# Peptides against a protein of PDB entry 2AUS, part 9

Target 1, 323 residues: chain A of PDB entry 2AUS
Amino acid sequence: ADIKREVIVKDDKAETNPKWGFPPDKRPIELHIQYGVINLDKPPGPTSHEVVAWIKRILNLEKAGHGGTLDPKVSGVLPVALERATRVVQALLPAGKEYVALMHLHGDVPEDKIRAVMKEFEGEIIQRPPLRSAVKRRLRTRKVYYIEILEIDGRDVLFRVGVEAGTYIRSLIHHIGLALGVGAHMAELRRTRSGPFKEDETLVTLHDLVDYYHFWKEDGIEEYIRKAIQPMEKAVEHLPKIWIKDSAVAAVAHGANLTVPGIVKLNAGIKKGDLVAIMTLKDELVALGKAMMSTQEMIERSKGIAVDVEKVFMPRDWYPKLW

## One batch from the design tools (peptide; made by RFdiffusion4, then SolubleMPNN; aimed at target 1 L206; its pose is not in this set)

Design b1_p30_8_s2
Fold by OpenDDE base, seed 3:
Structure b1_p30_8_s2 (fold): chain B 323 residues (1-323), chain A 30 residues (1-30)
Amino acid sequence: as target 1 above (323 residues)
Amino acid sequence: EEEEERRRREEERRREEERIEERVAELEAE
């Protein structure tokens, strides 16, 4: 999410019709909900699936999905994609995560040694999935992007950690404890970030959602529920993007692969096999797909399949068929 | 034939999405 990708323009004369589509900021409230993602503050106690089921009941929804499970005891940032946006969560799964963790040491360690050893865990670490994980217990490398010690109180170490998707914080703390020679366990964990979703003004509780839904349904005040729901396009902010011509939108919305002539602009650094977001010139999410070309190939080639379209989000009728 | 291939690709994608969801669920749980 933090890497600003350069935007390469292929067609600087490409215009978009303002009458076509529904830009994220111009969706009626019902349509906004249908294409929404909640930045939920998951409480400790319930499972992520129970929380999603409660949101569906609160907001009277048929479908919803979360952008990555938090354990029952873990609180914090749980993106919940709604209705037509439900499958946008696939974009959040490979996204980096941030946590605030409380590590409890099983012995006394000097603060200087704690700080020195924890700094050595920045970078690539070897992890083994826990016994409870359905993931094959193969050793795997994971990236720890940063460790920031917030507080040290005797045996209690509060720290912020940025990690690659699939890094086990419990396992990290266990290995830190082994390196310190005293052992350690995870006492508390809160997720503070999931890709583009973080602790900010968009973070809402289940109670907020109850209140905001009532204000809309009983009092006719849509402002609160509108602010509590982010557009699905938020869930793809961290992905490389390809912006397409208005004439290509309806074809992609029907599930056609994106061909090179349809590209107006694109991010630098796309590799073959990358998950990419296909966008309109109004920053509407059309589809997710797999890049079949690099950015350079998409620039140099005049034809061919640029993106294998995997998941369409945009309705087929938002843009006219121009074929 | 094109509809069957599309349906097969949609099912494979759904299974990949479900596997990724399960995997990320397991990964964020700890």
Scores: peptide ipSAE 0.020, ipTM 0.356, DockQ to the pose 0.031
OpenDDE base, seeds 1, 2, 4, 5: peptide ipSAE 0.016, 0.019, 0.018, 0.017; ipTM 0.473, 0.533, 0.526, 0.379

Design b1_p30_8_s4
Fold by OpenDDE base, seed 3:
Structure b1_p30_8_s4 (fold): chain B 323 residues (1-323), chain A 30 residues (1-30)
Amino acid sequence: as target 1 above (323 residues)
Amino acid sequence: EEEEERRRREEERREEERRIEEFVAELEAS
């Protein structure tokens, strides 16, 4: 999420019609919900699936999906994509995660040794998936981006950890405990980040959602529920983006692949095979797709398929057919 | 085996649905 991507302009004269589409900040409340993502503070206890089902009931929704499972006992950041935005969760699955974890040591270890050993776990680690994981129990490498020790109280070590998607913090703590020679287990875990979603003013509880929905439906106050729901475009902030001409939007919204002539601007560093977000010039998400070219190829070529469109989000009627 | 697994999944679903209803009712009452 933290990779600032340079924006390369291919067509500096491309304009957008202000009457077409629905920019994130200009969606009516019903449309905002239909294309929304909640930055939910998942309580400890329920499954991520149960919490999604509760949100659907609270907000009277047909469809929702979460941006990556939290274990029942794990609290914190659970992005929940709503209705038409439900499929945007695919952008969040590969995103980095941050956690605050409480590790309990099974013996006494000097603080200096704890700090030294935990620092050695920054970088590439070998993990074995837990038995309960649907992932085949193969040894795999995962990246630990950073470990920040917050507090050490005897045998209790509170730390922040940034990790590659699908890193098991329980397994990390087990390996740290082995390296310390005393053993350890995960006492508590909270997710503090899932890609672009973090602990900030957009984080809401299930209680907040109940209250805010009632304020809207009973009192006619839309402000709270509007703030509680982020536009689906938030869920793709961490992806490389390609911005397209107004004339290309309707074709892509119909499921046509993006061709090179449709590109106005794009992020640097796109590689063939990358998941990319196709955006309008008003920063509306049109579709997700697989890059069929690098950024450089998309600049240098005059024709060809730039993006294989996999998931369309934008309705077909937001932009006119200009073909 | 397949029928027992199906029955178990149906029971787990019904229990999940019940917990959903209870929790929503608690939230609406708070």
Scores: peptide ipSAE 0.042, ipTM 0.593, DockQ to the pose 0.792
OpenDDE base, seeds 1, 2, 4, 5: peptide ipSAE 0.026, 0.038, 0.036, 0.033; ipTM 0.502, 0.574, 0.563, 0.591

